# Peptides against a protein of PDB entry 3KDP, part 24

Target 1, 230 residues: chain A of PDB entry 3KDP
Amino acid sequence: PFLIFIIANIPLPLGTVTILCIDLGTDMVPAISLAYEQAESDIMKRQPRNPKTDKLVNEQLISMAYGQIGMIQALGGFFTYFVILAENGFLPIHLLGLRVNWDDRWINDVEDSYGQQWTYEQRKIVEFTCHTPFFVTIVVVQWADLVICKTRRNSVFQQGMKNKILIFGLFEETALAAFLSYCPGMGVALRMYPLKPTWWFCAFPYSLLIFVYDEVRKLIIRRRPGGWVE

## One batch from the design tools (peptide; aimed at target 1 Y182)

Design b2_p16_2_s2 (made by RFdiffusion4, then SolubleMPNN; from b2_p16_2, 9 letters changed)
Fold by OpenDDE base, seed 5:
Structure b2_p16_2_s2 (fold): chain B 230 residues (1-230), chain A 16 residues (1-16)
Amino acid sequence: as target 1 above (230 residues)
Amino acid sequence: SKKLEEFFKYLEEALK
């Protein structure tokens, strides 16, 4: 998200403090949950591997998969960001290069896509209104990511939701998202203004996309053991 | 009690 902000020179979609909250708050418990996950049913069906070469290849493939999931998460966040700005009169094309004027306190006549002028204060309210739903979108998409990380090969439907630690992680990150979104003072402390409940649903298509992507990937792995998709 | 009422009013306003 930060790289796109720099390259496209658009208004900041997500604050640095919010990013820190994601990295430290939402990822820690899920990472621990993986250590307590139940063994896969097909673990004993794995063919003998070369411990040096095949381990390295698998680690690279796993890292690529996580990278792709992260890209889908970012796309979901940006989608939510652009929808909110569009509803407030700023179409995505108009945001390109607007950052300099957007962040200037002395410019109080920035025009939206429909010719309406926005003061600095009004622009910052809209910007901070976008921070919360971007964050919430990442959390909602991360629900799917956490669920799919339970297994490498088995479908979620086969493995089930038996890991209590993973379930706790889902509740923890959701509670954190609700706290950051609705607790008084978050607008001042974290530049995160309250979110309308309807925006929680904006991320669901991307969560579904991640789920479908991973299920298809796992299906390919099951049908072609030892392939490059593993 | 007053703080709780203020919180609920805040939420109500935020959810509009």
Scores: peptide ipSAE 0.031, ipTM 0.579, DockQ to the pose 0.096
OpenDDE base, seeds 1, 2, 3, 4: peptide ipSAE 0.012, 0.015, 0.018, 0.013; ipTM 0.364, 0.310, 0.428, 0.435

Design b2_p16_2_s3 (made by RFdiffusion4, then SolubleMPNN; from b2_p16_2, 10 letters changed)
Fold by OpenDDE base, seed 5:
Structure b2_p16_2_s3 (fold): chain B 230 residues (1-230), chain A 16 residues (1-16)
Amino acid sequence: as target 1 above (230 residues)
Amino acid sequence: SKKFQEFLKFLEEALK
C-alpha cells in the first residue's frame, strides 16, 4: 500500500495508526497459522526425501501463498479507498498525481472530478475517512482466511486449536476495528473517522476471491501430490 | 456538495 502511494502520488490511503494496527493485529494470526502449517507439513513429509530441500520448498510455497493473500487484502483496501473517494467526487484517475496539491494547506480550491472545490480541511476529513475503512476491509478479508483454515484437512485436534486461535484473533481484530471506527474521539485522537455501515460490504468480493483462490489451490494440491504447489 | 455536507453531519453526529 505504501509503495503504491509513493508511485502513484495519490492521497494517503492508510495512516500510521492504521498501519500499526495492521502490523500488530492482523499479521499475528497468519504468523501463528504458518507456524502450525509448518509443523503439520513436517509430520506428513516423514519420507526420506532430502528433508532440507523439501522443507525449504514447502516454506517458500507457504510464504508465497501468504504473500499472495496479503496482496489480495491490499487490493481490497485500495478498492474501498477508491469507492469512498469516488462517492465524494474524486474518481480514481483524478487522484493520480493529486497528492502534492492535496497535502498543501494553502490550496483551498482543489477541484474534484465534477469541478467542485475542496478546502484543505474538507480534503483531510475525506482522507482520514478512508483510513478506517481500509483497515476494516483487511479485517473483513481475514474472515475469509478463517473459513479457509477451517476447510483444511488437518487433524481434528490441530484444526480445533487453529480455529480457536483464529477465532480469537478475528474477534480481537473486529473489536479493534469497531473501537477505532465508532468510539467517540477517535477522529481527533487517531484521525480515524467513523465508517458508514455500508462500507463494510465493499470488502466482500475480495473475501470471496480469497476463498476461491484457496479452494483452487487446494484442488491443485490434491490432484498433483508432490507438485510445486505443496 | 450536498453529499459531503450530509457526510459531515454524519461525522459530527458520530463523534458526539
Scores: peptide ipSAE 0.064, ipTM 0.658, DockQ to the pose 0.822
OpenDDE base, seeds 1, 2, 3, 4: peptide ipSAE 0.014, 0.012, 0.000, 0.000; ipTM 0.266, 0.248, 0.245, 0.260; seeds 1, 2 fail the geometry check

Design b2_p16_2_s4 (made by RFdiffusion4, then SolubleMPNN; from b2_p16_2, 9 letters changed)
Fold by OpenDDE base, seed 4:
Structure b2_p16_2_s4 (fold): chain B 230 residues (1-230), chain A 16 residues (1-16)
Amino acid sequence: as target 1 above (230 residues)
Amino acid sequence: SESFEEFFKFLEEALA
């Protein structure tokens, strides 16, 4: 997310502290959980990791956890970001290169896509309004992504949710999201303003789409082992 | 507020 912020020079969609919360608070337990997936999973056909001697995650798990999930999370978050800004008058194309003026506190007449002028304070309110939904979107998308990562070939319905560590991780990130979204003072401490409950559902179509896509992919793999979609 | 923004910028640079 921060790389896109730099490259595109758009207003910051997600604060660094929030990113740290994602990396340290939400992604650690789920990532570890993948390493402890039961042997019934076709992802983890090896014996459970020895926490004393074995490496935490193998290269494949790293790729899935930090590569695939991370990219999907970013896409979901940015989708929410662009929706919020568009609803406030800033179309995606208008945001390109806007950061310089956006972050300048002395410019109080930044125009949106419709010619409305925005003060610095107003812009920052909109910016910080994006942080919480972005984070929540990541959490909701992560539900689907982590569940998908349990198996390569088997449906989630076949494998089930047997990994208690994964379930705990999902609970942890959800609880953290709720805490950051609704606990008083988070707007000041983390620049995460209170979230309307409706925004929890904004990511659902996206997560559902990914879930359905993966189930279809797995169905094809089961019907055609060694196919190009594997 | 200004101090907070500077802190966030510092974090952004550190995490970039």
Scores: peptide ipSAE 0.012, ipTM 0.357, DockQ to the pose 0.032
OpenDDE base, seeds 1, 2, 3, 5: peptide ipSAE 0.005, 0.000, 0.011, 0.000; ipTM 0.372, 0.338, 0.349, 0.327

Design b2_p16_3 (made by RFdiffusion4)
Pose (drawn by RFdiffusion4):
Structure b2_p16_3 (pose): chain A 230 residues (1-230), chain P 16 residues (1-16)
Amino acid sequence: as target 1 above (230 residues)
Amino acid sequence: FVDFFIVLFFLFIIIL
């Protein structure tokens, strides 16, 4: 988001104070939760790991959290900023520039995609309404994430969901977001504004894509263990 | 309040 905020001079979809709600808020518990994960094989049957090679974090991993599941999490994140604004007037393209004027506190008269003129606090209350649900499609997609960052070889149907804590992290993570968006306050404190029902289910095809993609990966590997995918 | 609880209700169903 902060990257395109520079590219397409677009209204900032995800705000800063909004980010310190991901890893400090919703994400904390769900992540703590993996540490409670049983194995995937007789680990005490493999030679010991080797401090020089096979590191904790590596090429093959960053190529995943950043190069892959990472992007698919954003295509879902933007897609609803694109919806929050068009369902409220600003059909996408009439966005490719606004910021310069948009962020102006004096230009209270700015054309949307119909003619309607918006003040400052009038449109910002939509910009923050834009954060509030980017901050969601992000939590929504982290469901499909917290469930495939569960295993690294086994299908979720081979390992199942016996992690009676990780599941809590879900119910928390999600509900925490709702509370962070409906309590009389989170708006005037965090730029968090209540959302309309249709609004939450945006990232959904995307969460389910992240889900399906990861499952198919593992399968390939299990079918071709020395092959390219692994 | 109704909207809030409807949202939670359906989200919880999805999680289940």

Design b2_p16_3_s1 (made by RFdiffusion4, then SolubleMPNN; from b2_p16_3, 12 letters changed)
Fold by OpenDDE base, seed 3:
Structure b2_p16_3_s1 (fold): chain B 230 residues (1-230), chain A 16 residues (1-16)
Amino acid sequence: as target 1 above (230 residues)
Amino acid sequence: SKTLEEILKKLFEFLL
């Protein structure tokens, strides 16, 4: 989110403190939970990794994590951000380059896509209104990401949901997200205004997309071992 | 909290 804020010069979609809450709060327990996942049924049929040649993090894993799943997560967050701004009169095309004027406290007549003028204070309210739904969108998409990361090759339906620590992680990140979204004072402390409950559902299509995409990928790998999709 | 956020923003602006 911060890269696009700089490159596209759009209003800040997610606060830095909120990003830290994602990285240190919502992601940590789920990530640790993967260490407790049951081995895939075919793991003993695989040759041991050669520690001299096989990197722990390879280009393929980076491509999957950042190039595919991470991009879908980012798209989900930005979709939510653009919807909120559009509902407040700022169409996505009008946001390009707007940051300079948006962040200027002395400019109180920034026009939206409909010619309505917005004061600095009004603009900051709208900006902070985007932070919580963007954050929640990331958390909801992370549910799917965590579930798909359980296995490399087996379907989630084949592996099952037996990892109690992973289930705990899903509840923990959700509870933390709810706390940060609805606890009084979070608007002042984290610049996260309370979200309408309907915004939780805005991310569900993206979570489903990730899940379906990964299940299809795993299905292709199972049907064509050694293919370019591995 | 505001100071930490500003420091982090500056750090990210410097790193990125």
Scores: peptide ipSAE 0.006, ipTM 0.318, DockQ to the pose 0.023
OpenDDE base, seeds 1, 2, 4, 5: peptide ipSAE 0.005, 0.000, 0.000, 0.000; ipTM 0.302, 0.236, 0.290, 0.321; seed 2 fails the geometry check

Design b2_p16_3_s2 (made by RFdiffusion4, then SolubleMPNN; from b2_p16_3, 13 letters changed)
Fold by OpenDDE base, seed 4:
Structure b2_p16_3_s2 (fold): chain B 230 residues (1-230), chain A 16 residues (1-16)
Amino acid sequence: as target 1 above (230 residues)
Amino acid sequence: SETFEEILKKLLELLS
């Protein structure tokens, strides 16, 4: 998210605190659990032909898979971000390069896509309105990881403890998301304004996309064992 | 443990 913010020069979709909450509080535990599960699955299914080469290949495959899932998650967050800004008069194309003027407190006449002028304070309210939905979108997209884990070919018994850790992580991140979204004072303290309940559903298409991606990946692995998609 | 640490490091790099 931060890289896209820099490259596209769009208004910041996530605050620093929100980014830290995602990286340390939400994404880390599920991602570790999934990575560990995937690594064990690959180790158990493959007779070690060459431990060093197979380890390197597996690490690359894991990195690619999680990189792709992370990109889909980020796309989900950005989709929510763009929808909120569009509802407030800022179309995605208009946001490109707008960051400099957006963040300048002395510019109080930034125009939206419809010619409405926005003060600095008004712009920051809209920006901070995006933080919570973006965060919640990421959390909801991560729920797809639970489904992915359940549908993995590995024995449920072998994955049982890891699945418990993953499930616990998902509950924790959901509780954190609810706390940050609805606890009084979070808008002032963390710049995370209250979330409309409807925004929880904005992530569902992307959760489905992750599910479809994983099923397609599994299908390709089944048809082409030893392929790059493993 | 070493593999786990390497995976964790890579994941942190991907998330950053």
Scores: peptide ipSAE 0.000, ipTM 0.248, DockQ to the pose 0.023
OpenDDE base, seeds 1, 2, 3, 5: peptide ipSAE 0.000, 0.000, 0.000, 0.000; ipTM 0.263, 0.269, 0.257, 0.250; seeds 1, 2, 3 fail the geometry check

Design b2_p16_3_s3 (made by RFdiffusion4, then SolubleMPNN; from b2_p16_3, 12 letters changed)
Fold by OpenDDE base, seed 5:
Structure b2_p16_3_s3 (fold): chain B 230 residues (1-230), chain A 16 residues (1-16)
Amino acid sequence: as target 1 above (230 residues)
Amino acid sequence: SKTFEEILKKLSELIS
């Protein structure tokens, strides 16, 4: 998110404190849950031919897959960001290069895509209105990510949802998102304004995309063992 | 509620 903010010179979609809440609050429990995940039936049957080279190749492929998932998460967040700004009169194309004027408190006549002038205070309200939905979008997408990460080759439908720690992690993450979104004072403290409940659904297409991506990937691995997708 | 908000504000200032 921060890299796109710099490159595109758009208004900041997600605050630093919110990013820290994601990193510290939502990633720890999933990591613990994966440590207690039951072994896959297909993995237990395969010994590496060369423990050094095969392990390294596998780690590279896993890293690439996680990188792709992270990109999909970011795209989901930005989608929500652009939708909210568009509903407030700022079309995506108009946001390009707008950051400098957007952040200047002395400019009170920044025009939207329809010629409406926005004061600094009004712009900041809209910006902070985007922070919470962006965060919630990441959480919703992470639901899919956590579920798919418990398996390497088997479908989610084959492995099931038996890990109680993983389920607990999903609820904790959701509870944290609800707390940050609706607790009084979050708008002032964390620049996270209350979220309309309808915005929780904005991330669902991207969550579905992650599921489809992972299921297709796993299907390819099952059909072509030892391929570059593994 | 106000006290809680103030605590959160101070914490956010330390982290940001």
Scores: peptide ipSAE 0.006, ipTM 0.301, DockQ to the pose 0.032
OpenDDE base, seeds 1, 2, 3, 4: peptide ipSAE 0.005, 0.006, 0.000, 0.005; ipTM 0.257, 0.259, 0.257, 0.320; seeds 1, 2, 3 fail the geometry check

Design b2_p16_3_s4 (made by RFdiffusion4, then SolubleMPNN; from b2_p16_3, 11 letters changed)
Fold by OpenDDE base, seed 5:
Structure b2_p16_3_s4 (fold): chain B 230 residues (1-230), chain A 16 residues (1-16)
Amino acid sequence: as target 1 above (230 residues)
Amino acid sequence: EETFLEILKKLFELLL
């Protein structure tokens, strides 16, 4: 998100406080829950890794985590961001290069795509109104990410949802996201303004895409062992 | 405290 903020000079899509809430709040319990996942049924048929040649973090893992899944997550967040700004009169093309004027407190006549003028305070309310839905979008796509991380090769349908700690993690991160989004005073304390309940659904296509993509990947691995997809 | 929060802010901005 921050790289696009710098390169495209758009208004800040996700605040630092919201990022901290993701990394320290919503991701910790889900990540720990994976340590309690049951072993895959075929694990004893796999050769042990060679600790001298086989890195724990390999190019395939980096490509999958950052290059594929991470990009789909980012696209989901930016989709929500652009929809909210468009509903407030700022079309995506108009946001390019707008950051400098947007962040200037002395400019109170920034025009939207329809010629309406926005004061600094009004612009900051809209910006902070985007941060919470972007955060919630990340939590919703993380549901799919956590579920796909249960297995390397087997389908989630073969593995099942037997890990009670993982289920608890999904509820915990969702409850925390709801608390941060709707608790009175969060607008002042964290600059997280409440979102309409309909914004929770904006991420669902991307969450489904992550799930389908990984299930197809795992299906290919099962049918064609020894490919570059492993 | 403000400087530490600003540094953390910059580090997190770099990581995202």
Scores: peptide ipSAE 0.005, ipTM 0.319, DockQ to the pose 0.024
OpenDDE base, seeds 1, 2, 3, 4: peptide ipSAE 0.000, 0.000, 0.000, 0.000; ipTM 0.355, 0.314, 0.259, 0.261; seed 3 fails the geometry check

Design b2_p16_4 (made by RFdiffusion4)
Pose (drawn by RFdiffusion4):
Structure b2_p16_4 (pose): chain A 230 residues (1-230), chain P 16 residues (1-16)
Amino acid sequence: as target 1 above (230 residues)
Amino acid sequence: VFSEIFETIVEDFEDA
């Protein structure tokens, strides 16, 4: 988001104070939760790991959290900022520029995609209404994430969901977001504004994509263990 | 606070 904010001079979809709600808020518990994960094989049957090679974090990993499942999380994140604004007037393209004027506190008269003129606090209350649910489609996608960052070889149907804590992380993570968006206050404190029902289910095809993609990866590997995918 | 949250959620669903 902060990257395109520079590219397409677009209204900032995801705000800063909004970000310290992901890893400090919703994400904390779900992550702590993996540490409670049983194995995938006789680990005490493999030679010991090797401090020089096979590191904790590596090429093949960053090529995943950043290069892959990372992007698909954003395509879903933007897609609803694109919906929050068009369902409220600003049909996408009439956005490719606004910021310069948009962020202006004096230009209270700005054309949308119909003619309607918006003040400052009038449209910002939509910009922050844009954060509030980017901050969701992010938590929504992290369901499909917290469930495939669960295993690294086994299908979720081979390993199942016996992690009676990781599931809590879900119910928490999600509900925490709702509370962070409906309590009389989170708006005037965090630029968090209540959402309309149709609004939450945005990232859903995306969460389910992230889900399906990861499952198919593991399968390939288990069918071709020396192959390219692994 | 909870009553207000749940009333807001119900109102949003009625509007929808």

Design b2_p16_4_s1 (made by RFdiffusion4, then SolubleMPNN; from b2_p16_4, 13 letters changed)
Fold by OpenDDE base, seed 5:
Order: C-alpha cells, then structure tokens, then sequence
Structure b2_p16_4_s1 (fold): chain B 230 residues (1-230), chain A 16 residues (1-16)
C-alpha cells in the first residue's frame, strides 16, 4: 500500500496508526491460535524437512505469502479505498498525482472529478474515512487467510473448525475492529472515523477469492504431489 | 516497536 502511495502519488490509502492496529491488535491472537491447531491427518506420510537443504522460509512460502495472498489482500483494500473516494467525487484516474496538493494545508480549492472544491479539513476527513474501511477490509480478508493457514495440504473441510482458540481469535479481531471503528473519540485519538455498516461487505468477494484460491491450490497439490505449487 | 507506538500516540494526543 505505501509503495503505491509513493509511486502513484495518491492520497494515503492506509494510515500508520491503522497499520499498527493490524500488526499489534487484530493479527496477534489469530497468529498465536495457529500454534494450537491439530496436525493434518497425513503428516506422518510426509518426509521430514532436510535442515541442510530445505529452508523454513522457502521461495514457495514467500511467493504464497507476499506474491499471492498479500497481493489479493492489498487489492481488496484498494478496491474499498477507490469506491469510497469515487462516492465522494474522486474518480481513480483523478487521484493520480493528487497527493502533493491533497496534503498541502494551504490549498483549500482542490477540485474533485466533478469540479467541486474541497478544503484541507474536508479532504482529511475523507482520507481518514478511507483508512477505517481499508482496515476493516484487511480484517475481513484475514478471516480467510487465518482459515487457509490451518492446513498445508488438506482441505479446511477435511480439517474442520475444531480449534476453539482460532474461533476465539476470529471473534476477538472482529470485536476489536468494531471497537476501533465505532467507539466515540477514535476519530480524534486514532484518526479512524466511523464507517457505514455496508463497507464491511466490500471485502467479502476478496475473502471468498482467497479461500477458493487456496482450496484449489491445495487440491492441485493433493492431485500432483511434488509440484512447484507446493 | 512499542516505543515507536508510544511516541506516535503521544504525538497524536498532543496534536489533538
């Protein structure tokens, strides 16, 4: 997200405070919950990792985490960001190069795609109104990410949802996201303005995409063991 | 990281 902010010179899509709320808030309990997941049924049929040749973090894991799932999550966040800005009069094409004027507190006549002028205060309210739905979008796609991380090879339907700590983590991250989004004073304290409940649904197609993509990947691995997709 | 978060929160509270 921050790289696109610099390269495209668009208004800041995800605030630093919001990133910290993800990294220190919503992701901690879910990540810890994976330590309590039951072993896959076929684990004893797999060869152990060779510590001399096989890295814990291999190219396939980096590709999956950053190149695939992380990119789908980022696309989900940016989709929500562009929809909110478009509803406020800023079409995606108009956002290119706008950052310099957007962040200048002395420019109070920044025009949207329809010729409406926006003060600095109005622009910052819209920006902070984008940060909260982007955050919520990340939480919603992380539901799918957490669920797919339960297994390496088996389907989630084969593994089941028996890990009570993981279920607690899903509720905790959702409750924390709702608290940070709707608690009075969060607009001042964290620059997180309340979002319409409808914005929670913007991420659902991407969450479903992550889940379907990983289940298809795991299906391919089960049918073609030892492939490059593993 | 915790010190950076504390500093950022302090700055945000000072701007408010």
Amino acid sequence: as target 1 above (230 residues)
Amino acid sequence: VLEAVAKLLAELLAEA
Scores: peptide ipSAE 0.009, ipTM 0.341, DockQ to the pose 0.031
OpenDDE base, seeds 1, 2, 3, 4: peptide ipSAE 0.006, 0.000, 0.006, 0.006; ipTM 0.335, 0.274, 0.346, 0.330

Design b2_p16_4_s2 (made by RFdiffusion4, then SolubleMPNN; from b2_p16_4, 13 letters changed)
Fold by OpenDDE base, seed 3:
Structure b2_p16_4_s2 (fold): chain B 230 residues (1-230), chain A 16 residues (1-16)
Amino acid sequence: as target 1 above (230 residues)
Amino acid sequence: VLDAVLALLAELLAEA
């Protein structure tokens, strides 16, 4: 999000506090839950990791986490962001380069895509209105990300949902997201304004896409052992 | 952590 904010000079899509809530709040319990996942059925057929040559975090893992899944997550968040701004009169093309005028408190006549003028205060209300739905979008796509991380090769349908700690993690992150989104005073304390319940559904296509993409990837690995995808 | 640091920098740049 921040990289696009700098490169495209768009209004801030996700606030610092919301990012901290993801990194320190919603992601911790789910990440810990993966340590309690049952071994895959084929794990004893794999060679032990060589500590001298094999890194725990390799280029393939980085490519999957940041280059594939992370990009789909970012696209989901930005989709929600652009929809909210478009509903408020700011079309995506109009947001390019708008940051300089958007963040200037002395400019009170910034025009939207329809020629409506927006004061600094009104613009900041719209910006902060984007932060909560973007945050919730990330949580919803993280459901899929956590579920696909259960296995490296086997389908989730083969592995099953037997990890109770992972199920608890999914509940906890969702409950925390709901708390941060709807608890009175969060708008003042965290600049997270309440979101309409409909915004929770904006991420569902992307969450499904992540899940389907990974299941197809795992299917390819199972059918073509030793391919470039493994 | 990196995203949080970047977001903090973004807010600082938006307030400057």
Scores: peptide ipSAE 0.058, ipTM 0.771, DockQ to the pose 0.026
OpenDDE base, seeds 1, 2, 4, 5: peptide ipSAE 0.046, 0.054, 0.056, 0.043; ipTM 0.761, 0.762, 0.766, 0.755

Design b2_p16_4_s3 (made by RFdiffusion4, then SolubleMPNN; from b2_p16_4, 9 letters changed)
Fold by OpenDDE base, seed 2:
Structure b2_p16_4_s3 (fold): chain B 230 residues (1-230), chain A 16 residues (1-16)
Amino acid sequence: as target 1 above (230 residues)
Amino acid sequence: VLEEILRLIKEELEKA
């Protein structure tokens, strides 16, 4: 998220403190929960191909999986960010290069995509209004990501939700998201303004699409082992 | 890019 902010020079989509809350709060317990996930029945039946190369392959697979999950989460967050800004008059194309003027306290006439002028205070309210939904969107996307990461080949419906630690992680990250979104003072302390309850549902179609895509992917892998879909 | 990131982080912390 922060790389896109710099490269595109768009208004800051997610505050630094919020990023730390994701890394240290919402991501840590779920990540630990995945380490305690029950072994996939077909993985345990596989003979190690080569003990020296299998460690490297596992590290590469973990790194790629983590990188892919992070990209998916970022895409979900940016989707919500662009939706909120578009609803407030700032189309995605108009946001490109806008950061310099956006962050300037002396410029009180920044125009939106419709020619409406925005004061510095108004712009910062809109910016901080994006922080909380971006964070919540990441959490909602993480629900799907954590569930699909439970297995490599088996459907979630076949493996089931047996890991109590994973379930606890899902509740913990959801509770943290609710706390940061609705606790008084979070707007001042974390630059996270209170979230409208409707924004919790903004990521649901995206999470559902990821879930369906992964289930279809896993179905193809089961029917064609060793295919290009891995 | 990294220096710009650090600068932006510092600016946001100074505003808070």
Scores: peptide ipSAE 0.014, ipTM 0.323, DockQ to the pose 0.023
OpenDDE base, seeds 1, 3, 4, 5: peptide ipSAE 0.016, 0.009, 0.000, 0.008; ipTM 0.335, 0.348, 0.248, 0.315; seed 1 fails the geometry check

Design b2_p16_4_s4 (made by RFdiffusion4, then SolubleMPNN; from b2_p16_4, 10 letters changed)
Fold by OpenDDE base, seed 3:
Structure b2_p16_4_s4 (fold): chain B 230 residues (1-230), chain A 16 residues (1-16)
Amino acid sequence: as target 1 above (230 residues)
Amino acid sequence: VLEEILELLKKLLEEA
């Protein structure tokens, strides 16, 4: 999120505190839960890995796969951000280079895409209105990411949802997201204004996309063992 | 990816 904020000079899409809540709050318990996932049903059927050849290839492919998922996750957050700003009169193209004027408290006549002037206070309300939906979008996408990370080769439908700690992690992420989104005072403390319930659904297409992408990837791996996709 | 984002955030906070 911050890379695009700097490169495109757009208004801040996600606050620093919200990012800390993602990194330390929402991601920690789910990540630990993966350590308790049951071994894949086919693990004992795999040939012993050659430690010299198979380790390097697998690390690169895992890194690439997680990098791709992370990019889709970021795109989901930015999509939500752009939708909110567009609903408030700021089209994506108009946001490019706007940050300097947006953050200047002495400029009270920043025009939107329709020629409406926005005061500094009004702009900051809209900016902080984006933080909560962006955060929630990340959490909803993380549901799919956590579920797909259960297995490397088997479908989630083959492995099942037997890890109770992983299920607890999903509930913890969701509870934290709900707390930060709806608890009184979060707007002042965290610059996270209350979320309209409809914004929870904005992330669902991206969560589904990640899920489908990984299931297709795993299907290809199962059909072509030893292929470049492993 | 999250660690990279955190490192970028730390750098941004240090520059701010």
Scores: peptide ipSAE 0.009, ipTM 0.335, DockQ to the pose 0.022
OpenDDE base, seeds 1, 2, 4, 5: peptide ipSAE 0.007, 0.000, 0.008, 0.006; ipTM 0.308, 0.243, 0.319, 0.312; seed 2 fails the geometry check

Design b2_p16_5 (made by RFdiffusion4)
Pose (drawn by RFdiffusion4):
Formats: sequence, C-alpha cells, structure tokens
Structure b2_p16_5 (pose): chain A 230 residues (1-230), chain P 16 residues (1-16)
Amino acid sequence: as target 1 above (230 residues)
Amino acid sequence: FTFNFTSFFETIHKIF
C-alpha cells in the first residue's frame, strides 16, 4: 500500500497506526500458536541440522512469505479498497491521482465519478473506512495463512487441526478485529470505522486461493521429493 | 445487519 501510494498517487489504503495492529494485535496470538505444533515425522531419525547450511530463515522461505503467499495476500487487500471506494462512488481509475488533491484540507469540493462533491473529513472518513477493512481482508487472509504455516509437508488432512490453541488464535484474531471496529471509540482513536456486512467477505476468494495454492505445493513435493518444487 | 450481494457484484461489474 505505502508502495503504490507513491506509484499511482492513490489515496493511502493502509495506514501506519493501522499496521501496528497486525503483528501487535491480531497476529500475536495466532503466531504464538504454532509453537504448539506436533511433528510431521520421526525427527529423531534425521541427522542433526547443520549450522552452516540449512538455516532458520532462507532463500526458499523468503521466496514464499514475500514472493508468493505474500502477494496473493495483497491482491486481496487492495481488491476491497477498490470496492469500498467504488461502492461509495470513486470508481477505480478516477483515483489515479487524487492524493495530491485528495489529501488537501481546503479542496472541499472534489469530483468523484458521478459529480458528487466531498469535503475533507467527509472523504477521509471513507479513507479510514478504507484502512479499517484492509486491516480485515488482511486478518481474513491470515486464516488461510495460519493454517498452512501449520505444516510444511503434510496436507492439512494428513495432519488435521488438533491444535486446540491455534484455533483459538483464529477466533481471537478475527473477533479482535471486529471489536477494534465497532466499539464506540476505535474510530476517534485508531481511524477504525464500523463496517457493513457485505464488507467482510471480500478477501474470502483470496484466503481460499492462498489455501488451495499451498495445498497443491505440498502434494507435488510428496509426489516428486527431489523435484523442482521442493 | 443485512447482506446485499447484488450491489456488490454490480460494483464489480462497473469496475470492469
């Protein structure tokens, strides 16, 4: 978001104070939760790891959290900022520029895609209404995430969901977001504004994509263990 | 709390 905010001079989809709600808020518990994960094989049957090679964090990993499942999480994140604005007037393209004027506190008269003229606080209350659900489609996608960052070889149907804590992390993570968006206050404190029902289910095809993609990866590997995918 | 999927899909259609 902050990257395109520079590219397409677009209204900032995800705000800063909004980001310290992901890893400090919703994400904390779900992550702590993996540490409670049983194995995937006789680990005490493999030679010991090797401090020089096979590191904790590596190429093959960053190529995943950033290069892959990371992008698919954003395509879902933007897609609803694109919906929050068009279902409120600003059909996408009439956005490729606004910021310069948009962020102006004096230009209270700005055309949308119909003619309607918006003030400042009038349209910002939509910009923050844009954060509030980018901050969701992010929590929504992290369901499909917290479930495939569960295993690294086994299908979820081979390992199952016996992690009676990780599941809590879900119910928490999600509900925390709702509370962070409906309590009389989170708006005037965090730029968090209540959402309309149709609004939450945006990232859903995307969560489910992230989900399906990861499952198919693991399968390939387990079919071709020395092959390219692994 | 109501759900309006018709408007959602019309908005998507207007986008494209």

